# Peptides against a protein of PDB entry 1IK9, part 229

Target 1, 211 residues: chain A of PDB entry 1IK9
Amino acid sequence: MERKISRIHLVSEPSITHFLQVSWEKTLESGFVITLTDGHSAWTGTVSESEISQEADDMAMEKGKYVGELRKALLSGAGPADVYTFNFSKESCYFFFEKNLKDVSFRLGSFNLEKVENPAEVIRELICYCLDTIAENQAKNEHLQKENERLLRDWNDVQGRFEKCVSAKEALETDLYKRFILVLNEKKTKIRSLHNKLLNAAQEREKDIKQ
Target 2, 207 residues: chain A of PDB entry 1IK9 as posed
Amino acid sequence: MERKISRIHLVSEPSITHFLQVSWEKTLESGFVITLTDGHSAWTGTVSESEISQEADDMAMEKGKYVGELRKALLSADVYTFNFSKESAYFFFEKNLKDVSFRLGSFNLEKVENPAEVIRELIAYALDTIAENQAKNEHLQKENERLLRDWNDVQGRFEKAVSAKEALETDLYKRFILVLNEKKTKIRSLHNKLLNAAQEREKDIKQ
Target 3, 195 residues: chain B of PDB entry 1IK9 as posed
Amino acid sequence: MERKISRIHLVSEPSITHFLQVSWEKTLESGFVITLTDGHSAWTGTVSESEISQEADDMAMEKGKYVGELRKALLSVYTFNFSKESAYFFFEKNLKDVSFRLGSFNLEKVENPAEVIRELIAYALDTIAENQAKNEHLQKENERLLRDWNDVQGRFEKAVSAKEALETDLYKRFILVLNEKKTKIRSLHNKLLNA

## One batch from the design tools (peptide; made by RFdiffusion4, then SolubleMPNN)

Design b2_p26_6_s1 (from b2_p26_6, 13 letters changed)
Fold by OpenDDE base, seed 3:
Structure b2_p26_6_s1 (fold): chain B 211 residues (1-211), chain C 211 residues (1-211), chain A 26 residues (1-26)
Amino acid sequence: as target 1 above (211 residues)
Amino acid sequence: as target 1 above (211 residues)
Amino acid sequence: DLLKEIEELDKEIEELEKKLAQEAEK
């Protein structure tokens, strides 16, 4: 079961933060349980898939688009644009919400809620869920931090090996060229020595022919 | 100001989860505000640095060690070892907690709390803090995840460059040796040819002298 | 540089080969 808790402001009580909890199975389209609380009282209602479909049809809106708007309204809280307005009557237990566009406001949906007999239990469970979520998120953060530190170490190790490989390649090339030049110079000296021996032998022969 | 909320079980109401909020400035040693709630009622007390020092002295415990035990008791909740037992009287508003060791249980501390007149406000603020903490932790998680993905890409890039550098070094060494051997063999062949021509010229000269 | 040294060595060898041929023709 998926769950989201958001803070909302009611038009009737704009100074008091209310909390809107939505619980659903797999998709919001399949229906959901909505819980409203002010930290003293709580109200709960169940919205079925058939009711969601009927509301979409009554609005002449495509169901997927309507569910997308429900998701934005009910799961995000009043985002910074105050695009969604929430209304609740404690007397009638009637909850409704509107989407405010620049030129047009329209009712998005409405729910009949029931007053919870033991609101303290609902509030305690809500706080427990928040604390569990904090603990889970903290554990994920600590894990990701450790993995980041590992990846950084691994990167530094490979970078250091790469720099050593580059330097070793340059050193190897330089060393091989130096060795090659040395051997070539030795061969050049041998060839010159052979040439001088040949010239000397020719000069001695020319002297012997001239007696 | 630092803040921690934990769930506790009271000896008097073991079936009802209570929430213990502790708020402090910089260090718990400097004093703290403690708030207890059951989701319906709330109680608050302020503990001064002088009271903490007095409790440590009364226990004949070193202050730093005592504060360390307070931190474990009040900020961790009842950890898995049930090392800390919490007691509260709703009538007297007297809160006290004990540390249970294998052979010895002792009172760690006690506080007089005051019943909050508007518990709903305290509960709403507590829930708001939990929701803010969830949002902050989620943002940190998303940031760490993106950084992890970046570090992994950077590691793969360096690893690929390193492998190419290793291969290029081996190829360079092999190519340079092959070229060197080719040149040396050519020069060796030329030196041998020159030597044979010199020997033949000497032999022809010896024939002409005999002739 | 190495190519230049090889070319110089090759020229010196060719000059030696020419001188050896001229001495075989006397």
Scores: peptide ipSAE 0.033, ipTM 0.812, DockQ to the pose 0.291; fails the geometry check
Fold by OpenDDE base, seed 5:
Structure b2_p26_6_s1 (fold): chain B 211 residues (1-211), chain C 211 residues (1-211), chain A 26 residues (1-26)
Amino acid sequence: as target 1 above (211 residues)
Amino acid sequence: as target 1 above (211 residues)
Amino acid sequence: DLLKEIEELDKEIEELEKKLAQEAEK
């Protein structure tokens, strides 16, 4: 079961924060349980898949689009844009919500709720769910933090090895060139020595021909 | 201001989850506000630094150790080990808690609370704080996830560059050695040719002398 | 640089070989 709790403001009680809990199985389209509370009283209603389909048909809206608007209204909370207004009558237990656009406001959905006999139990369970969610999110944060620290260590290790590899490549090139020059110079010296010996031999032969 | 909410079970009402809220400035040692709720009623008390010091003295416990035990009792919730028991009288508004060890249980602290006139406001504020904490933790999770993805990309980039550097170093070494061997062999061939010319010239001179 | 030094070395060796050939021809 999935669950979302949001803060809402009712048009009838704009100074009192209300909490809207929506619970559903897999998808909001399959139906949901809605619970409204002000921290003292609670009201609950079950919305079936057939009711969702009927409301979509009554609005002449495609069901997927309608469910998409329901999801935004009921699961996003009052986003800062006041795009959705919520109305509730404690007397009739009638809950309805509207989408406000620049030039048009229209009713998006309506539900009959029932007053909960033991609101304290619903409120306690709601607080428990919030505390459980905090603990789960905290555990996820700690896990992600440890993984980030691991990845940072691994990055620093590879970066250090990369820098050493670059330096080692430059050092290798320099060393090989130095060794090459040394050997070349030795060979040049041997060639020069052989040339001088050849010149001396030629000069002595020219002297011997000249008696 | 720092705040912690925990679930507790009262000895007097073991079937009803209670919530213990503790709020403090910087350190628990400087004093705190304690709020107890069952989702219908709420009770609040303020504990001063002087009261904490007096309770430590009455227990003949070092203040730092006492505050450490307070922190464990009041901020950890009922850990799975039932190390702490909580007692509250709705009639006297007297709250006290005990530490349970294998062979000894002792009173750790006691506070007088006052019944809140508007418990719904305290409960709504508590739920708001939970929802805000969930949102903050969710934002932190999303940030850590994005950073994790960044670090993984950066690691893969450096790893790929490192592997290319290793391969380039090996290729450089191989290429330089091949070039070096080629040049050395050319110079060896030239030296041998010069030696042969010198030997031939010497042999011709020896023939001319015998002649 | 090293290729230029090798080329200069090769030129010096070729000049030395030419001088050796000229002296082998008196």
Scores: peptide ipSAE 0.033, ipTM 0.813, DockQ to the pose 0.253; fails the geometry check
Fold by OpenDDE base, seed 2:
Structure b2_p26_6_s1 (fold): chain B 211 residues (1-211), chain C 211 residues (1-211), chain A 26 residues (1-26)
Amino acid sequence: as target 1 above (211 residues)
Amino acid sequence: as target 1 above (211 residues)
Amino acid sequence: DLLKEIEELDKEIEELEKKLAQEAEK
């Protein structure tokens, strides 16, 4: 089961933060349980897949689009831009919410809720879920931090080895060329020496012919 | 202000999860506010630095060690190993907790709490803090995940470049030596040819002198 | 640079070969 708790403000009680819990199995489309609380009282309702389909049809909206709007309204909380308004009557236990666009407001959905007999249990369980979620996220965060630090060390190590390899390649090329030039120059000197010996022999021969 | 919420079980009500909130400025040593709730009622008390010092003295414990034990008891929640037991009387509003060691149990501290008139406000604020903490931790987690993925990509890129550099260095060395050997062998052949021509010329000259 | 030095060596060798041929023809 998946769960999301959102902070919402009711039009009837704008000074009192309410909490909207939505619980579902795999997708919100297959139905969900909605729980509303003000930290003292709680109200719960169940919404079926058939009710979701009927509301989509009543709105003349494609089901996937409608479920997408439900997901935004019910799971994101009222984001800073009051795009969704929430209404609840404690007397009728009727919960409804509207999408407010610039030029058009329309009802997205409505639910009949029932007052919970023992709201303290619902509140305790909700707080437990929050604490468990915090602990899980902290453990993930600590793990990711350690992994990030490891990857950074590994990157620095490989980078340093790479830079050394580049420098070593350049040094190798330079050294090999220097050695090559030295050996070539020795061969040039030998060739020049042979040439001089040949010239001297020719000069001696010319002297011997001239007696 | 720092805050920690812990799940605890009271000896008097072991079937009902309670929540212990501790709030402090910089260190627990400088004093703290403690709030207890069962999701319906709430109780709050303030503990001063002087009271903490007095309790440490009464226990004949070094203050730093005592504060360290307070931190474990009040901020960690009851870890799985029931090392700390919590007691609360709703009638006297007296809260006390004990450390249970294998052979010795002793009282760590005690607080007088006051019943909160509007527990719903305390509960709502506590849930808000939990939701804000979840959102902050999620944002950190998403950031760390993205950074981890980036570092992994960067590591793979540098590793691939490093391997190419190593291979290129080896190939360069091999290629340069091959080229060098070829040129040297050509020059050796030319030197030998010149030497043979010189020897032949000298032999012809010796024939001409004998002739 | 290295290629130029090789080319110079090759020229010096060719000149030596020409001189040796001229001495083989007196």
Scores: peptide ipSAE 0.033, ipTM 0.813, DockQ to the pose 0.283; fails the geometry check
Fold by OpenDDE base, seed 1:
Structure b2_p26_6_s1 (fold): chain B 211 residues (1-211), chain C 211 residues (1-211), chain A 26 residues (1-26)
Amino acid sequence: as target 1 above (211 residues)
Amino acid sequence: as target 1 above (211 residues)
Amino acid sequence: DLLKEIEELDKEIEELEKKLAQEAEK
């Protein structure tokens, strides 16, 4: 079961933050349980897949698109942009919400809720879920932080090895060229010496032929 | 202001999860506000720095150590090890908690609380704080996840460059040696040719002298 | 080993230099 709690403001009681819990299995399309609370009272209703389909049909909206709008309205809370208006009558237990666009306001959905007999249980469970979620998120955060620190160390280690490899490559090239030049110069000197000896021998032979 | 909400079980009502909120400025040692709720009623009390000091003195415990025990009891909730036992009388509004060790159980602290007139406000604010904390933690987790993905990419990039540098170094060394050997062999051939010319010249001279 | 090849070259050159010196001395 998936769950989302959002903070909403009701048109009837804009000064009192209400909390909207939605619980569903796998997809919101399959239906959901909606719970509303003001921290004193709670109201719950079950919305079936058939009701969702009927609401989509009544709106002449494609079901997947409608469910997408439900998700934004019910799971994201009233974002600061007041795009969604929530209404609830405590007398009739009728909950409905509207989407407000620049040129069009329309009812997105409506649900009959039932007043919970023991709201304290619902509120306690809701707080428990929040605390458990905080603990889970904190554990994930600590894990990610440790992984981040590990990855940073690993990066620094490889970077340092890479820089050393670059420097070693340049040093190797320079050393090999220096050694090569030295050996070449020695061989050049030997060749020159041999040439001079050959020239001298030829000159001596020319002198010996000239007697 | 720092805040921690924990789940506790009261000895008087072990079947009903209670929530203990502690709010403080910078350090728990400077005093704190404690709020207890069962999701229907709420009770609040303020604990001063002087009261904390008095409790530490009465226990003959070093203040920093005592505050450390308070932190474990009040901020960590009842860990599964039932090391801390919480007691509350709704009639007297007297809250106290005990530390249970193998050989010693002792009262760690006691506070007089006052029943909140509008518990719904306290509960709503508590839920708001939980939801805000979830959102903040989610944002931190998303940030850390993105950083980890970045660091992993950066590591892979440097690792790949390092491996290429190693291979290029080995290839360079091999290439330079091959080129050097070729040039050396050419020089050797020239030197050998010069020597053969010198030997032939000497042999011709010896023939000419014998001649 | 390039060093060994260089050393062998150096020995060959030294031997050739000795032979050249011996032929210049006659």
Scores: peptide ipSAE 0.037, ipTM 0.814, DockQ to the pose 0.341; fails the geometry check

Design b2_p26_6_s2 (from b2_p26_6, 13 letters changed)
Fold by OpenDDE base, seed 4:
Structure b2_p26_6_s2 (fold): chain B 211 residues (1-211), chain C 211 residues (1-211), chain A 26 residues (1-26)
Amino acid sequence: as target 1 above (211 residues)
Amino acid sequence: as target 1 above (211 residues)
Amino acid sequence: DLLKEIEKLDEEIKELEEKLQQEAEK
């Protein structure tokens, strides 16, 4: 079961923050349980998959699109844009919400809620869920932070090795070329010396043949 | 201002989860506001730095140690060990808590609370704080996740460059040595050829002299 | 290996130079 709690403002009581809890299985399309509370009273309703389908049909909206709108209205919390307006009558227990577009506002959905006999239990459970969610998210944060620190250390270690490898490659190339030049020059000098000795010997022989 | 909300069980009502909110400035030692709620009623008390000091003195406990115990009792939530027992009288509004050690249980602190006239407002504010904390922690989680993904990519990139550098260094060394050997062998062959020519010239001269 | 090969080459060349000098001196 998935759950989302959001803060909403009712048109009837704009000064009192209300909380909208939605609970569902896998997808919102399969139906959901909606709970509204003002911190003193609570109201709950169950919406079936058939009711969702009927509302989509009544709106002449494709079901997937309609469920997408429900998800935005009921699960996104009060985003900064007052795109969704919530209405609730405590007398009739009738809950409805509207989508406000630039030129058109229309009813997106409506539900009959029932007043909860023991609202304190619903409120306590809601607070428990919030505290559990905080604890889970904190544990995840601590894990991600430790992983981040590990990855940064590992990156620094590889970076340092890479820089050493680059420097070592350049040093190796320079050293090998210097050594190569030295040896080549020595061999060149020896070849020249031998060539001169050979020339001198040939000249002496030509002198000896000429008596 | 710092705040912590914890779930507690009262000895008087062990079947009903209560919530203990503590609010303080920088340190718990500077005093705090404590709020207890059962999701229907709320009770609040203010504890001053002087009262904390007095309780520490009455217990013959060093103040830093006492504040450390208060922090564990009031801020840690119900850890798995029932080390702290909470008591509250709704009639007297007297709240006290005990530390349970192996051989000794003792009163750690006691507070006079006042019943809140509008508990719904306190409960709504508490739920708002929980929702805000969830949102902040979610944003932090998303940030840390993105950072971890970035660091992992960066690590893979440097690792790949490092491996290429190592391979390139080995290839360079091998190539330079091969070239060097080839040139040395060529020079050696030339030197040997020159030496053989010199020996032949000397032998011919010795024949001509005998001749 | 390469340095040892160079050293051997240097020794061979030195021996050749000495032999050349001895044959020039007769």
Scores: peptide ipSAE 0.029, ipTM 0.812, DockQ to the pose 0.261; fails the geometry check
Fold by OpenDDE base, seed 2:
Structure b2_p26_6_s2 (fold): chain B 211 residues (1-211), chain C 211 residues (1-211), chain A 26 residues (1-26)
Amino acid sequence: as target 1 above (211 residues)
Amino acid sequence: as target 1 above (211 residues)
Amino acid sequence: DLLKEIEKLDEEIKELEEKLQQEAEK
């Protein structure tokens, strides 16, 4: 079961932060349980897949688009943009929410909620879920931090080896060329010496022919 | 201000999860505010640095060690080891906690708490803090994940370059040696040619002397 | 390998130098 708790403000009680909990299986489209609390009272309702489909039809909206709007409204909380307005009557237990666009406001959905008899239990469970989520995220963050530190060390090690390899390649090339030039020059000198000796021998032979 | 919320069980109400909130400035040693809630009622007390020092003295415990034990008891929650036992009287508003060692149980501390008149406000603020902490940890997690993915890419890139550098170094060495051998063999052939010319000249000279 | 080839070349050169010297003394 997936769950999201969001902070909302009700039009009727703008000074009191409310918490909207939505719980669902795999997708919001399959239906969900909605719970509203003010930290003292709680209200819960169940929304079925058929009700979601009916509301989409009543709005003349494609179901996937409608569910996408529901997800934004119910799971994202009131972000800084007052794009979604939440209304709840404690008397009728009727919850409805609107999407406010520049020139058009429209009702996005409505639910009948039931007052919970023991709100303290719902509130405790909600706090427990928050604390569990914090613990899970902390453990994940610690793991990711350790991995990040490991990857950084590994990167530095390979980078250092790479730089050494580049330098060693350049040094090798330079050394091999220097050695090659030395040997080549030595052989050139020997060839020249042999050539000179041959020329001298030829000159001596010409002298011997001339008696 | 630093803050920690922990889940605890009271000896008097073991079936009802309570939440222990501790708030402090920089260190727990400087004093702290403790808040207890069951999701319906809340109780708050302030503990001063002088009270912490007095309790450490009364226990004949070094202050740093005592504060270390307080931190474990009040901030870690009841871990799976029932090392810390929490007691609270709703009548007297007296909160005390014990450390249970194998053969010895001792009182670690005690506080007088006051019942909060509007517990819903305290509970709402507590839930808000949990949701804010979740959001912060999620953002940190997403950031660390992106950094890890970046570092992994960077590592793979450098590793690939390093492997290419190693291979290129080996190829360079092999190529330079091949080229060197070719040039050396050319010089060897020239030397042999000079030798043959010298031998021919000597043979002709011997013929001329016999003539 | 290269060092051995160099050494062989040096020996061949030395032999040539010695033969050239023997013919000059002749």
Scores: peptide ipSAE 0.034, ipTM 0.812, DockQ to the pose 0.262; fails the geometry check
Fold by OpenDDE base, seed 5:
Structure b2_p26_6_s2 (fold): chain B 211 residues (1-211), chain C 211 residues (1-211), chain A 26 residues (1-26)
Amino acid sequence: as target 1 above (211 residues)
Amino acid sequence: as target 1 above (211 residues)
Amino acid sequence: DLLKEIEKLDEEIKELEEKLQQEAEK
């Protein structure tokens, strides 16, 4: 089961933060349980897939688009843009919300809720869920932090080896060329010496022919 | 201000999860505000630095050690080891907790709490804090995840460059030696050619002398 | 291997140089 808790402001009670819990299986499209609380009272309703489909049809909205709007309204919380207005009557237990566009506001959805007999239990469970979520997220964060520290060490290790490899390659090239030049110069000197010996032998022969 | 919310079980109401909120400035040693709630009622008390010092003295415990035990009891929540037992009387508003050791249980601390007039406000604020903490932790998690992915890419990039550098170094060494051998063989051939010319010149001179 | 081949080439060059010197001296 997936769950999201959001803060909302009711038009009727703008000074009192309310909490909207939505719980669903796999997809919001399949239906959901909605719970509203003010920290003292709680109200719950179940919205079926058929009700979602009917509401989409009544609005002449494609079901996927409607569910997308429900997701934005019910799961995003009070985004700073006041795009969604929430209304609830404690008397009628009727919950409805509107999408506010620049030129037009329209009712996006409505739910009949039932007052919970034991709101304290619902509130305790909601707090438990929040605390469990905090603990789970903290454990994930600690794991990711350790992994990031590991990856940074591994990166530094390979970077250091890479820099050493580059330097060793440049040093090798320079050393090999220097050694080759030395050997080539030695062989060049020997070739010149042999050539001079050959020239001298030829000159001596020309002298012997000239008696 | 630092804050911690924990689940606790009261000996008097073991079936009802209670929540213990502790709030403090900088260090728990300087004093703290304790709030207990069952999701319907709330009780709050302020514990001063002087009360902490007095309680440590009364227990013949070093203050730092006592504060360390308070931190374990009040901030760790119900760890699985039931090392701490919590007691609260709604009638007297007296909250106390014991540390259970193998052979001895002792009272670690006690607080007089006052029943909050508007528990719903305290509960709403507590839920708000939990939701804010979840949002902050989620943002940190997303940041760490992105950083993890970045570090992994950077590691793969440098590893690939390192492997290419190793291969290029080996290839360079092999190529340079092959080129050097070719040049040396050319010089060897020239030396042999000069030697043969010298031999031929010597043989012609011997023929001219016999002639 | 390559270093040994270079050393062998250097020895062969040295032997050729010694032979050239012996023939220049007669």
Scores: peptide ipSAE 0.032, ipTM 0.813, DockQ to the pose 0.237; fails the geometry check
Fold by OpenDDE base, seed 3:
Structure b2_p26_6_s2 (fold): chain B 211 residues (1-211), chain C 211 residues (1-211), chain A 26 residues (1-26)
Amino acid sequence: as target 1 above (211 residues)
Amino acid sequence: as target 1 above (211 residues)
Amino acid sequence: DLLKEIEKLDEEIKELEEKLQQEAEK
């Protein structure tokens, strides 16, 4: 079961924040329970899947589009654009809401609600749900924070190892070239020494032939 | 201004969840406003810093320790250990709470509350605060989630660069050694060739002298 | 430049080999 509580303003009582709770199973399309409260009184109604389908048909609106509008109206609160207007008669317990476009306003839905006999219980349960949701969100926040700290440590560790690897590669290349130059120079000196010995031997032979 | 709402059970009405709101500035030690509600009625009282100090003195408790106990009692809700017992008389508007240890229970504090004339307004504001807190915590969670995803990408990028650096270092070492061995072998062959030519020239000279 | 030093060494060795060959052929 899913639930959303939003704050709304009624056209009849715009100075008093009302709270709209919607509860549903899996999808809003399958029907929902709507609860309205002003913090003193509460009213509840149930809307079935068949009523949602009938309302969509009466509006000549595609059901998926209609459910999408219901979701925006009932679950988002009054969006910043005042796109939805809520009306409620405490006398008749009749609740209806409209979508306001620039040039056209139309009724999106209407519900007969029933006055709750014990509104305090409904209000207490609503507050309990809010407090539970706060606690759950805090626990998620703390978990994500700890995970962020772990990921940052892991990143720093790999970054440090990477920098060491780069430095070690450059040092290795430099060291290997230096060692190779030393060995080449030693071999060069030996080759030159052998050549000089050969030239001296040839000069001595030329002297021995000339007697 | 900071605020905490908790659920409590009153000894006189243990079947009905009550809500305790505490509001303070910077620290609970500086004083606080306490609001109690059952979802129908509300009661409010103000506790000054001087009253907190006096209560600590009357208890012969160090002020910092006393404030620590107040924080646990009033801000944590009834902790899982039922360490704190709450009492309220709706008739006298007298609120008091006790700390229950295994062998000793003692009064931790008491407040005279005043019945709120418009409890619905207090309840509506309390619900609004809960809804705002939920929205803020959701925004924080979404931010932390996006940051986690960023940190994970950054870690993967550095890890991939590190692995490439390790492989490049090993490949460099292997390639340099192979090249050095080739050059060394060529120079060794040339030195041997020169030495053999020198020996042959010496042998021919020895033949010419005998001849 | 290691390559240039190797090339110079190879040239010096080649000149030595040619001189050695000329002395073996008198």
Scores: peptide ipSAE 0.029, ipTM 0.811, DockQ to the pose 0.293; fails the geometry check

